Peptides against a protein of PDB entry 3WG5. Designs and how they scored, part 69

Target 1, 218 residues: chain A of PDB entry 3WG5
Amino acid sequence: LAKNIVYVAQIKGQITSYTYDQFDRYITIAEQDNAEAIIIELDTPGGRADAMMNIVQRIQQSKIPVIIYVYPPGASAASAGTYIALGSHLIAMAPGTSIGACRPILGYSQNGSIIEAPPKITNYFIAYIKSLAQESGRNATIAEEFITKDLSLTPEEALKYGVIEVVARDINELLKKSNGMKTKIPVNGRYVTLNFTNVEVRYLAPSFKDKLISYITD
Target 2, 218 residues: chain A of PDB entry 3WG5 as posed
Amino acid sequence: LAKNIVYVAQIKGQITSYTYDQFDRYITIAEQDNAEAIIIELDTPGGRADAMMNIVQRIQQSKIPVIIYVYPPGASAASAGTYIALGSHLIAMAPGTSIGACRPILGYSQNGSIIEAPPAITNYFIAYIKSLAQESGRNATIAEEFITKDLSLTPEEALKYGVIEVVARDINELLKKSNGMKTKIPVNGRYVTLNFTNVEVRYLAPSFKDKLISYITD

## One batch from the design tools (peptide; made by RFdiffusion4, then SolubleMPNN)

Design b2_p13_1_s4 (from b2_p13_1, 6 letters changed)
Fold by OpenDDE base, seed 5:
Structure b2_p13_1_s4 (fold): chain B 218 residues (1-218), chain C 218 residues (1-218), chain A 13 residues (1-13)
Amino acid sequence: as target 1 above (218 residues)
Amino acid sequence: as target 1 above (218 residues)
Amino acid sequence: MSYVELPVLGAAL
């Protein structure tokens, strides 16, 4: 029987329009091959809200399940990364990773200080992150607290609170644990049950552009 | 004789993937109507390098001339805004505006301090900004100094040094001064001579999404 | 019109 394909790609660094291009490229490749899923190994301190929103929308429009995997140990899905994860079909975290810290900022001053977002912006992102959590059947109260308390969680806490679905050490454990799980959001209007029983894992390397931009953004 | 259309739109705030969406939307509207040009009134402190690169590419792919107008008085084309301007078909500035300050940063620390970009990133953007200046026949030495010296210029200085093409107080003066100018980069592979003798000016309002995102980003 | 950064340390221009 022909093996179903699972793609694995890495996205590291700030969430920007280039990160959107990476997500779009990786998902498009996996869509073209009718992959069973794509796993995005995500390590981000966060980034731009608009790029984040575009990435979330791109994930929601995916023809295949998009799994966000906070990986490797020491990685984070901070800020924008949390929103992206909450907008995905399944969230996994490796031991020693983190998720949360979603308080929006306008940026940083020339002296470096955080420019606080006006309350209207904060309230918008509270509503937005809660909607992502609600749509995915994840903990919307904790999602709000990622902003209002600038909360960060361990994988074990995130799993316990119903923010994520899987804690896994590596891709093999992720595939094993997520096999038979339903997507937390629809794929093409339907909740998909993941089937990883007879899968070929294909790793997508960053393009030269991806390497250059990540090099420029790291 | 049917009047040629010139569109005018405003882009204010940080350069992000949403700013890309604004550029794409505005240019697309003007392309659909076969406008003689679109003028983007730009006021930006900068933003994300990847969004900036995508915007530059979108401008370069435009079917119509895209004029960047640093406007109103007090506005700036700082950092990413300078790159965008250098990637456009014509640059104008209002009196009392600024251009430059292009030194890349990784971001800001939690205490606010600027995280310096590694030399490799800085060198990449030096090469990139010089290429934009060279392709547009603008001053590549000054473009490099926007990074290496974090230089900012007045409209009068920018015009004098061959960074920009027009100093104008308003859209009417811009149209008057730019009438008969050739684009600094090709439109569909050809340098276009701007014809503003019999023009209707149409203002593009931000979409509700644009207003919301700008509201969320402001 | 101000820009929302999510608190992430990364490259800005």
Scores: peptide ipSAE 0.047, ipTM 0.289, DockQ to the pose 0.156; fails the geometry check
Fold by OpenDDE base, seed 1:
Parts: sequence; structure tokens; C-alpha cells
Structure b2_p13_1_s4 (fold): chain B 218 residues (1-218), chain C 218 residues (1-218), chain A 13 residues (1-13)
Amino acid sequence: as target 1 above (218 residues)
Amino acid sequence: as target 1 above (218 residues)
Amino acid sequence: MSYVELPVLGAAL
């Protein structure tokens, strides 16, 4: 019997237009192969709002479940990463990771201080993050507080508050725990029950360009 | 029996003079084919006030119902997009979308800060947005607060407050929910009851020019 | 009428 395929890919660093290209490429490969799901191992400090919104859209347009996995230990789905996670079909976190700190800014001043976003922008992202949480059946109050209080949570807290679905140490534990779960948002208009009972895990390598950009931005 | 036609077209990105051309083209095609309605899938962060006002006028002059659908999930009818929506015959939103943040500005400074509009301009747009809401039987208080408080709402909030008429996940749910609804403003001087019981959905593709401009502006 | 923008959300997150 042909094993169901689960793809695993890594996204690390700042969320940019290039990060969108990575998501698009990875999801497209997994779609073409009719994968059971793709797991994106995410480690990001944040990034561009425009790129984030495009990534969320790309995830929501996926023909297969997209699982955001904050991994490895020490990683974060910070700022833009939280929005991406909330826009996904399932969120997992490894122990020793974090999620949250979603307050938008205009940028950094020459002295490294944050330039605060005007209320217009802040309120936009409050509405946006709440909508992502509501649609996915996740905690919209906590999602709002990721902005209004710059809240960051541990995996255990995030699970407890209903922000995420799984705490898992590695891919094997993630597959085991998420087996039989329903996606938090539809895939092609339907909520999908994940089937990880007999899967082949395929790792997607970063492109040469991905490696080069990561090297320059790190 | 000839199926009634519903057109669907996408408008994405900044509201500009080119966006007006897109609206005009799409509505004109649907008018020529005596469509039951046109659905515009809207995703915009805002744009030019002049273009917005022209688009609103073009919608109001339509010979057929124009439904603004904030879609897909992660999309927004931000700023200019809210005015366009409020000027339309029916507003729908997908879960995970937003509406609002309508305060006018003069532009952005070299440092990325907002240049505030003088009270005269702000008051003009307060009156304008209230008039759109009042004419469409929508919440004029919330419409004003989209400016005065830079308010943004989720689909559920917008529905609850009577800003929008439908929350729908996709075109099929939109057609189902809006079937039998009356337009919020007249079409050719009459309020129209939407009939979506036996419709053919036709998608309008962006022109080559539309694709090129989107590519340059993204 | 003065050029009025209905601002594009330019934000970093």
C-alpha cells in the first residue's frame, strides 16, 4: 500500500517576500505529490506584515493541511510568526519555544528604538489577528493580547489557553499526537481529519537561494 | 431554462485609477451579459481617495447588483476598501478578514510617519462615509468610528453591528446565504431581490495589464 | 481637492 507522504520543511529567520516564496514552493511541492500534510518547522523573530499576510493567504489556499511547528527548542513564532501560525491548519510547538509578541511597529529608528505604529495600524492588526483566531477556533482574546499586552507564551500556556493544538518534542511525537485531529480551518472547503498512521516523512531542503539569503540575513 | 449568470472577479492591492478601470471593465462585462449579479472579491490595504470615490460612483451606477466580498481569508477591505464596500449593493466577508481603518491621511513622510489630514478633510470623509452607511441602511455610527477611532472589525463584529450583510467561507456559501436578500441600495432605481437558486458562476480573469501592475506593486 | 490617501497599511510585525 502506497505510504501517505508528509513533507517537512524549515523556515527560519525574518519574514520577507522571500519567505513567501519559500512557503509557496514548499506547499506547491507537497500539493503536487498529494501529501497528507506539510509540516513547516518555523523559527522567526518576525518580519514584514505584507509578506506575513501573503503567507497566511497561501496557507489558507493550500490544497493540503499546513502544520506550523515552532521548532527546534529555543525557536520562536514571534510577531509575524504568530499570525502565520494562527492562519494555519494546525499549530504545534516544541518545548522551550515561544509564541506571541505581535504588536505592529513602523520600524526602528536610527538609534534602534521602536517606532510605534499609529492606532490605525494597531487596530487593523488587532482585528486581523482576532479574525484568524476566531476562524480557526482558537483563543481570540489571547490573540488580541499578543498585540495589546505584547504577550508571549510558552507551549504549555499556549496549549492551555487554546492558542495551539499540540506540544511535541519532535516530528514523531507531533505525528503521533496530531493523528486523528481535525484541521482548525478548511482544506479545499472541508475540515480534514489528519491521518498519520502509516506515513513516509520527506524533508524538503532549502534551495541554494534560500541558503544564501539565510546566510546574508543571519 | 437558461441559467442566471453570476460573475466573480478579483480586485487585489492598492486602490488607484487602475483599480477603477478594473471595476469598470468587470461591471461592464456583467451588465452586457445581463448577469444576476457580480461578486468582486476584494483584498485591499487602501489607496487613493479620488479613485475610491470614482469606484463608488461606478458601483452605484451599475445596472446589476455589485456584491463586495472581502476574500480570501487574510484579506481586508481596509481604508478605501471600506468605503467601496459601504457604497455597494451587498457586503460579504470571509472568516479571517477585516474591514475598517478609514482615517484619511495626506501621505507618508520620508521617515514613514503618517501625515495627518487637516480637520477639513477628515470631516469631509466623516460626512461621506456616514452618507454611504445611511443610504445603504448600514451602521453609520460604526462607519464614523472607522475614521474617528480608526476602528477595524472582524466579519462577526461587522455583521453584529450591521456594517455587513453576510459572513461566508466561499462563493457557494455566499450565494446560498445572500439568496433572497434585497440589495442595500437601488439598482437602476429599484431594490433588487437577489436570486441565486439556479446560477452559473463565471470567473473573470484579470487582464494582462492587471497582472503586470499587480506584479510591480507587490 | 488636496491629494488624500486612505492609507495603505505599511507595518512591520
Scores: peptide ipSAE 0.042, ipTM 0.314, DockQ to the pose 0.116; fails the geometry check
Fold by OpenDDE base, seed 2:
Structure b2_p13_1_s4 (fold): chain B 218 residues (1-218), chain C 218 residues (1-218), chain A 13 residues (1-13)
Amino acid sequence: as target 1 above (218 residues)
Amino acid sequence: as target 1 above (218 residues)
Amino acid sequence: MSYVELPVLGAAL
């Protein structure tokens, strides 16, 4: 029986326009091969809200399931990473990872202090993150608290509160636990049941350009 | 005789992933309508190199001529804006605008000081900006000096040195002066002669999302 | 670390 393909790619560092290109390239490759899914191993401290919103839109437009996997242990889907995760078809976290801390800031002052976003911006992102949670059938109250309390959760807490779907130590455990799960958002207008019973895992590497830009932006 | 359409859209502020979305949306609209060209009124202090590189690629993939117009008076195509301009089919500048200052930085330290890019990154962008200039038949020596000397030019200097093609006070003068000019890079593999003899100018407005993100990122 | 623009530690051009 021909094995279904599951792609795995890594996206690490700040969420930028380049991060969008990485998502777009990786998802496009997996779409072209009619993969069962792509798993994005995400490790981000956050980044640009605009890039994040484009990434969420690209995930939502995917022809295949996009699984955000906060990996490896010690990684985070912080800030922008949480929005991306909440916009995805399935969220997994490895033990020792974190999700949350989503309060928007305007940046850092000359002294390195956080410049707070005005209430209008904070309220916009509250509405946005709640919409992502609601659309994906995830905990919208906790999603709001990721902003209002700058809340960060462990994988166990995030699972318990209905923010994420899987806690997995590695790709093999992720595939095992997510097999037969329904996507939390539609793929091409339909909720898809994941089939990881007979899969080949293919790892995608960053392009030379990807490596260079990641090196510049990190 | 049916009028050819020329689109005009404004892109202002930092070059980000959202700026890419604006370019993509505006160029796509103009492509769908088989416009004679799109003029992007650009005013930017710079931004992200990754976003810039994606914008350049999107311009180079355009099915219609993309004219970068540094406008209004007081505007700049600084840093990332210069790369975008050099990657475009035609560059125009209004009097009292500037272009250049392209030295890559890693960002700002906690004290607001510039963090210099390592030589490997600076050298990459020197090669990149020179390639854009060479491919477009523009002054590659000055393009290099935009980085190595952090050079900024007036419209008159930029025209004189062969960095740009047009100095124009407004859209009407731009259309008049660029009529019959050949694109500096190919459109769909061919250099196009611009025909602005019988054109309708259509202005594109930013989307609500565009306005919001611009408001957040500026 | 809060969401908005981390100063793009990327090569700001």
Scores: peptide ipSAE 0.034, ipTM 0.305, DockQ to the pose 0.205; fails the geometry check
Fold by OpenDDE base, seed 4:
Structure b2_p13_1_s4 (fold): chain B 218 residues (1-218), chain C 218 residues (1-218), chain A 13 residues (1-13)
Amino acid sequence: as target 1 above (218 residues)
Amino acid sequence: as target 1 above (218 residues)
Amino acid sequence: MSYVELPVLGAAL
């Protein structure tokens, strides 16, 4: 079975249960085809904690490497997006993107002000984000600071601090730079060396439902 | 200005930011027309805390009475729906509906098990739900038990315990039974006596967006 | 805006 396919899918917008379905569908397709990896081009301001946790778990259960790629320039893996990234097998960012700002909130008030989460919620998510960082061999201190300081990082800073693994301008550069890297978390209980030699890149289109949800949530 | 219009709108499904938009739109229409009240036929399993809190706040800021009516038979004001109801000017339930089960959760695991909220989250929402009950002169002990015991009540129980104000089979019975009742919370800083003598009932249809969101979230 | 939202009751996934 030619381990020479890399899937690329895009997930944009708020993290919801529908976003989970997108992740699940995309990863499932890539698993079925025994892809070398799937790259998820992620651009999110954040979203729901439950959806985030389920997405993380789905990634952790993936039979193939899931690479979170914060893309395009101007995109973010903000809040829930950072957790998802930290739960993935590899994180990449394009120049001009951001990661962080992971402070849990109860929501927004009518005036747009943040309804702050009580300290125990914050502490729960601190523990959770730190665990994701630790399990992936990433910077758990910075992961905590994404919450406690509401820190946002550039790709260069995130790479420097060991939050992410790759800065890449495009998919081709990502494939080139990540070729031969080990996954930061196991794939089916094993750390996998990514093999992007002579790969076919296949783009996964959003379903009709995905398009509709995006249209409504944007 | 003839105080003789009652609006009826339906909100079904999960409580989300889109549900807030529905509440806001419906209440705004009723406010613009100087309606005697708006009745929201609510059927929800729950949803997002932020959307719930914003809906509660929007109801509290309403220039007209907002009546939450758990309808039709088989419907629920579960979880977030209970908070919304407790934040409203009057709660009614149809026979065969339910209210309660307000325990905050972080989400559901992949196996469908509940990811429990840490005690401080639970305590925050206990305080919040109790405040809603207290402010509305409803049973704050039962409101707490909706969380601590994950209690769900029938309409008859909820009425008996002073959680709700009316049990009604339909809009006509609701109007009849609630006529002359005072709002449980202020309308523009004043408790209002509901006047459903010779009212015109106007049904508000969901927008296209509302229909689309419902289709996607159901 | 960057946020992690908590469900009161988790929306069914």
Scores: peptide ipSAE 0.031, ipTM 0.597, DockQ to the pose 0.539; fails the geometry check

Design b2_p13_2_s1 (from b2_p13_2, 6 letters changed)
Fold by OpenDDE base, seed 4:
Structure b2_p13_2_s1 (fold): chain B 218 residues (1-218), chain C 218 residues (1-218), chain A 13 residues (1-13)
Amino acid sequence: as target 1 above (218 residues)
Amino acid sequence: as target 1 above (218 residues)
Amino acid sequence: VVGIEPISFKTVT
């Protein structure tokens, strides 16, 4: 029986337009090979709302399941990363990672102070994040609290509250635990049952451009 | 008589957090040398509102006059660039440049469609841009129309409507025309009369990091 | 286009 292919790629750093390009490239490669899924190892402190929304849209338009895996230990899907995760087909977290802290800010002042978003913007993103949670069958109340309380959760808490689907230490454990799960959002209009039996794992490397941008933004 | 120093630096591309770093670096260098002013040659299609607001704040906190010069011909101070310009001590434009088109968007959809900002966000930026215009003694009605009508102006129009202060073909003409002008906003609480008589022009190069980021984002 | 992406969902670490 032909091995199902699962792609694994890493996205690290701030969510920007370039991050969108990374998502697009990685997902496109996996789509072209008719992969069973792509796993995106995500480590982000957050980033741009526009890029985030575009990434979410790209994930939702994927021809294959997109799994967001908050990895490695010490990583976070903070702020924009939480939105991206909530927009994905499955969320996993490694032990020692975090998710949440989604309060929108207009930016940082020169003194490092947060410029608060006006209530109008905050309310927009409350509605948006709740929509993502609801559409994915995840905890919309907690999703809202990621903003209103700037809540941050451990993997165990996130799982308990129904924000994420899997806690896994590594890719192998992730594949094992997620095998047979249905996607939390549809792929091409249908909820897909993940088949990670007898899979070939293929790692995607960042492009040279990806490496360069990451190097500069860190 | 010791030559007054005027620094010239270029900022091109999308307004991002990195663009803030560029502004900060350039202005800091000019401040350290007690320059008469710094001229930022700006060419931007726009960018992030947060970065824009931080840049405006950095300009307003400058110990020296910051002149935004929309340059070269074909350049624009579009969207975020307009805000930055309106927040500066003096705006100049080269012939064949443009300013305006400030309607806020949440981003671009995957199909390239604009995701419109909710009225709440739009209204926030209307208030913000009007404040910048009013504080600088520039046309607040036109500033609003940069958003509400997505208005874009030529240098001649922008000058006519009191959005900008100078139309100049090059740095030499800019210095000549702006000599003796008062800054449109205060420097250290005082409106400064620009003295570009017997000045030394010093060009600041982008850092290696600046070059690399620009290369990747283009 | 003011990418009013003002909202950097950046966690201030």
Scores: peptide ipSAE 0.057, ipTM 0.384, DockQ to the pose 0.678; fails the geometry check
Fold by OpenDDE base, seed 5:
Structure b2_p13_2_s1 (fold): chain B 218 residues (1-218), chain C 218 residues (1-218), chain A 13 residues (1-13)
Amino acid sequence: as target 1 above (218 residues)
Amino acid sequence: as target 1 above (218 residues)
Amino acid sequence: VVGIEPISFKTVT
């Protein structure tokens, strides 16, 4: 039986192999404690595609619901962050946040200009992001447009268009609004109804290593 | 008589000569045990064309049905993986996976840009992939477009367009859905009807060598 | 050697 615990952890910055390690650690802790769910407060401008795909896979392999919460106000789930969100069991956004801008790039030139990805890569990620949306019962058309039109949405737009499930100002509102919702993807092959009645909220602090790497990459 | 056994093995990462060795080992084990079939859980971004062609040949020489299963969610049968799948006895995909993006390249430049293959090479692989599709009774037009348009598909699209045979969330669903299906290519000159009634599922673990090489190539 | 490699993609920051 789950201990009626909800974990909350923060992931901020670029998506890298180290970000994968953070996700893995946080989810593992919550799994070990048989938590009702883990909420990941996400603020990312994007990052590496390989790390992103690994993170999505790790979320989908979770034994517990993983909620992506774009938080605090001013945060974004940009680029890789959108893919991660679409791969999760539930997406929430705080007011004043954004989601989208998913067009793949090869990198930046010396002059700061974007090096465009070849059509092969772009089409690959179009299929990938559409797949994530379809699997989770989210808006696949908008998911494609996150790439093809480099679209970005507000929380209200994202909710309206069926990209996300919750708009919430804080963790308490998130818990209240998501209570009784079903996960958008299965947990161990089953869609789970979230039960946030009388939960203990536990915050996971970043490790010392997490803090140091975030400092170096920022 | 087959022992009513189905083997499951995982192949993840780049397609190399070592990946061929994995396929060969896994298929050989299943052949020796007179298995009903082997399921290869495939997650690959692509790799070497020579290794890919050898793998296809090894699959086609198998004494038992070889099922390619694009799994888990987030996995892909990209590039070389698509060719391998099209060369197999049955293709399945999990939700949230992709297939396609088959355009050949010579490699990557120092700046990370793709070095395009000359038309001669591209045309060779167009003919090759179309041949695989035609032989297996799969959509040869889409197979060509995997190269010419660098197309990628979701599982649902791939099923709809006749590229794959099954969409399944897990091994149990795969076995259930593929039970009674005929192989898309012959086994020892005969199309085989799959019998997954009361089968024992045996997982083949990667060898120590397999683990080490995967770690080095990632 | 013809490669069919996945491209490492950086998302636009």
Scores: peptide ipSAE 0.058, ipTM 0.332, DockQ to the pose 0.201; fails the geometry check
Fold by OpenDDE base, seed 2:
Structure b2_p13_2_s1 (fold): chain B 218 residues (1-218), chain C 218 residues (1-218), chain A 13 residues (1-13)
Amino acid sequence: as target 1 above (218 residues)
Amino acid sequence: as target 1 above (218 residues)
Amino acid sequence: VVGIEPISFKTVT
């Protein structure tokens, strides 16, 4: 039986325009090969809101399911990572990872203190994150609290509250648990049932450019 | 006689992934209408290297000439803006604008001091900026000095040194002076002679999203 | 730039 391809790629570090390029490249490769899905192993402390929004849009435009997998243990989908996850077709987390802490900030002052975003900006992102949650059938109240309370959740809490879909220790467990799940957002206008019964896992490595930019932006 | 369309759009502020989206949108609109060119009125203090590189690539992939116009007086194509300009089909500057100051930095410390980029990163961007200059037939030595000396130039100096192609006070003067010039890089593999003899200028406004993101990223 | 924490602005100044 012809094996369905599932791509796995890693995106680690700050969410930037380069991160967008990585998402775009990886998703494009998986699209071109008509993969069953791509799993993005995400580990990010956050990053730029603009890059995040573009990444979300790129995921939403994907011709295949994009699974955000907060991995490995110790990783986070913090801040921008949470938005990206909430905008994706499926969220998985490994034990010992975290999601949340989405309060928008303008930056850090010279003394290292957070410069708070104006209420208008905060309210915009509240509306945005709630929309992502609602559109994906996830917990919009908790999504709001990721901002208003700067809430961070464990995988178990996130699953319990209906923020994420899978807790998995590794790719094999993820594939097993997510097999037969419907995407939380449409792929090409349709909710897709994931089929991981007969799959070949293909790992995508960062390009030299990716490595270089990651090195520069880290 | 059917008028050739020249689009004019403004990109102001930090170079980010959103700035990329603006470039992409504006260029795409101009491409779809088979415009003679698009003029991007650029005013930027700099921004992210990754976004900059994507913007350069997007410009290089344009089906029409992309003219970077440092405008209005008082504007700058600083840092990332210089790279973008050097990667474009034509550079124009208004009197009272500046270009240069391209030294890569990792960011600012808590005390507001610049965190210097490692030599490897600096050297990478030296090579990159020189390549942009060489590919566009511009002064690669000065391009290097934009980094090594953190050099900033006036329009008159930049023109004199062969960094830019036009000094113009406004769009009308720019069109007049650039009429008949060849693009400094190819459009679809060919150097294009600009034809501004019978043109209609169309201004593109930022979308609501553009305005919002600009507001957030500023 | 509205960063969503942590905002790392890697700026090419």
Scores: peptide ipSAE 0.029, ipTM 0.287, DockQ to the pose 0.162; fails the geometry check
Fold by OpenDDE base, seed 1:
Structure b2_p13_2_s1 (fold): chain B 218 residues (1-218), chain C 218 residues (1-218), chain A 13 residues (1-13)
Amino acid sequence: as target 1 above (218 residues)
Amino acid sequence: as target 1 above (218 residues)
Amino acid sequence: VVGIEPISFKTVT
């Protein structure tokens, strides 16, 4: 039987409008090849809320399942990364990773202190993150606490509390554990049962432009 | 005997000019009270190079030992955080934290990709990070590789390779393990032997301004 | 701009 393709791509660093383009490019490639899924190895401390919301929307518009994999060990899906994960078709975390800390801020002042978002913005993102959790059948209470308590979770906690779907050490374990799982949100209007029984893993590298912009921002 | 004071303060988030003011404020308070040391619980994915260099300079100008403690578990001293750590009087890491990934970038492009720094800038920071490591008697080869290989280390690796001085689970273990250690760089021209045998731990909270600016940037 | 950060090390341009 012809092998189904699973794409794997890494997105590391701050979430910006360029991160959107990375998501868009990677997902588009996987869509064009009718991949069984794309796994995004995500390692982000967060970034821009506007870019995050666009990324979430792009994931939700994906013609194929988008799996957010907080990877490698030491990686985080922090802040914007949590929203992105909660908006995706499946969340996996490697041991030694983290998720959460979603309190919105306006930025950093000249003295490096956090400029708190006004209640209206905080409340907006509380509603937004709860919506993402509810839409995906994930723990909306914990999602809210990612903001209200600036909560961060281990993979084991995130799994235990129903924030994520899989804890896996690597791509092979992820494929094995997620095989036969249904996506937590629809793909083209339907919950897709993932089939990783006969797959070819294809890695997508950052474009030259991706490499260039990441270097400027790192 | 009167207890020596050890201050503990948290600096979390992006390294900016405001982070400099946080460092300056915290260190100044500890200096004014003639503290035995200040422990900065650092959790940063990085930030601005200018702010980082100013922070390093402020630490080097400290009248008391500044201990960078990558804490809590899940925290990182990434990018700018690594430079700050390497510029400090003692580095500790909690289990489950990371250090490294120091490749300078110019920023992120509109599509979220990294804009690479030109070789002149990269080479400048290679020299700079190696200088910090050499001045502190830490592993300058690994410090360079934090840039050239975008290397990230676990606490155990960082200790093993002579990047850091202590792995500790909490403040109490840190105080116990670092007691009797000499600072890795001078304080007022001398290497200070840390005395944590009779200390009172005082926690410094972010100012209102610190909280406000962090919220704006988060 | 609402940040949901943190940010990696940026060189000053």
Scores: peptide ipSAE 0.029, ipTM 0.276, DockQ to the pose 0.205; fails the geometry check

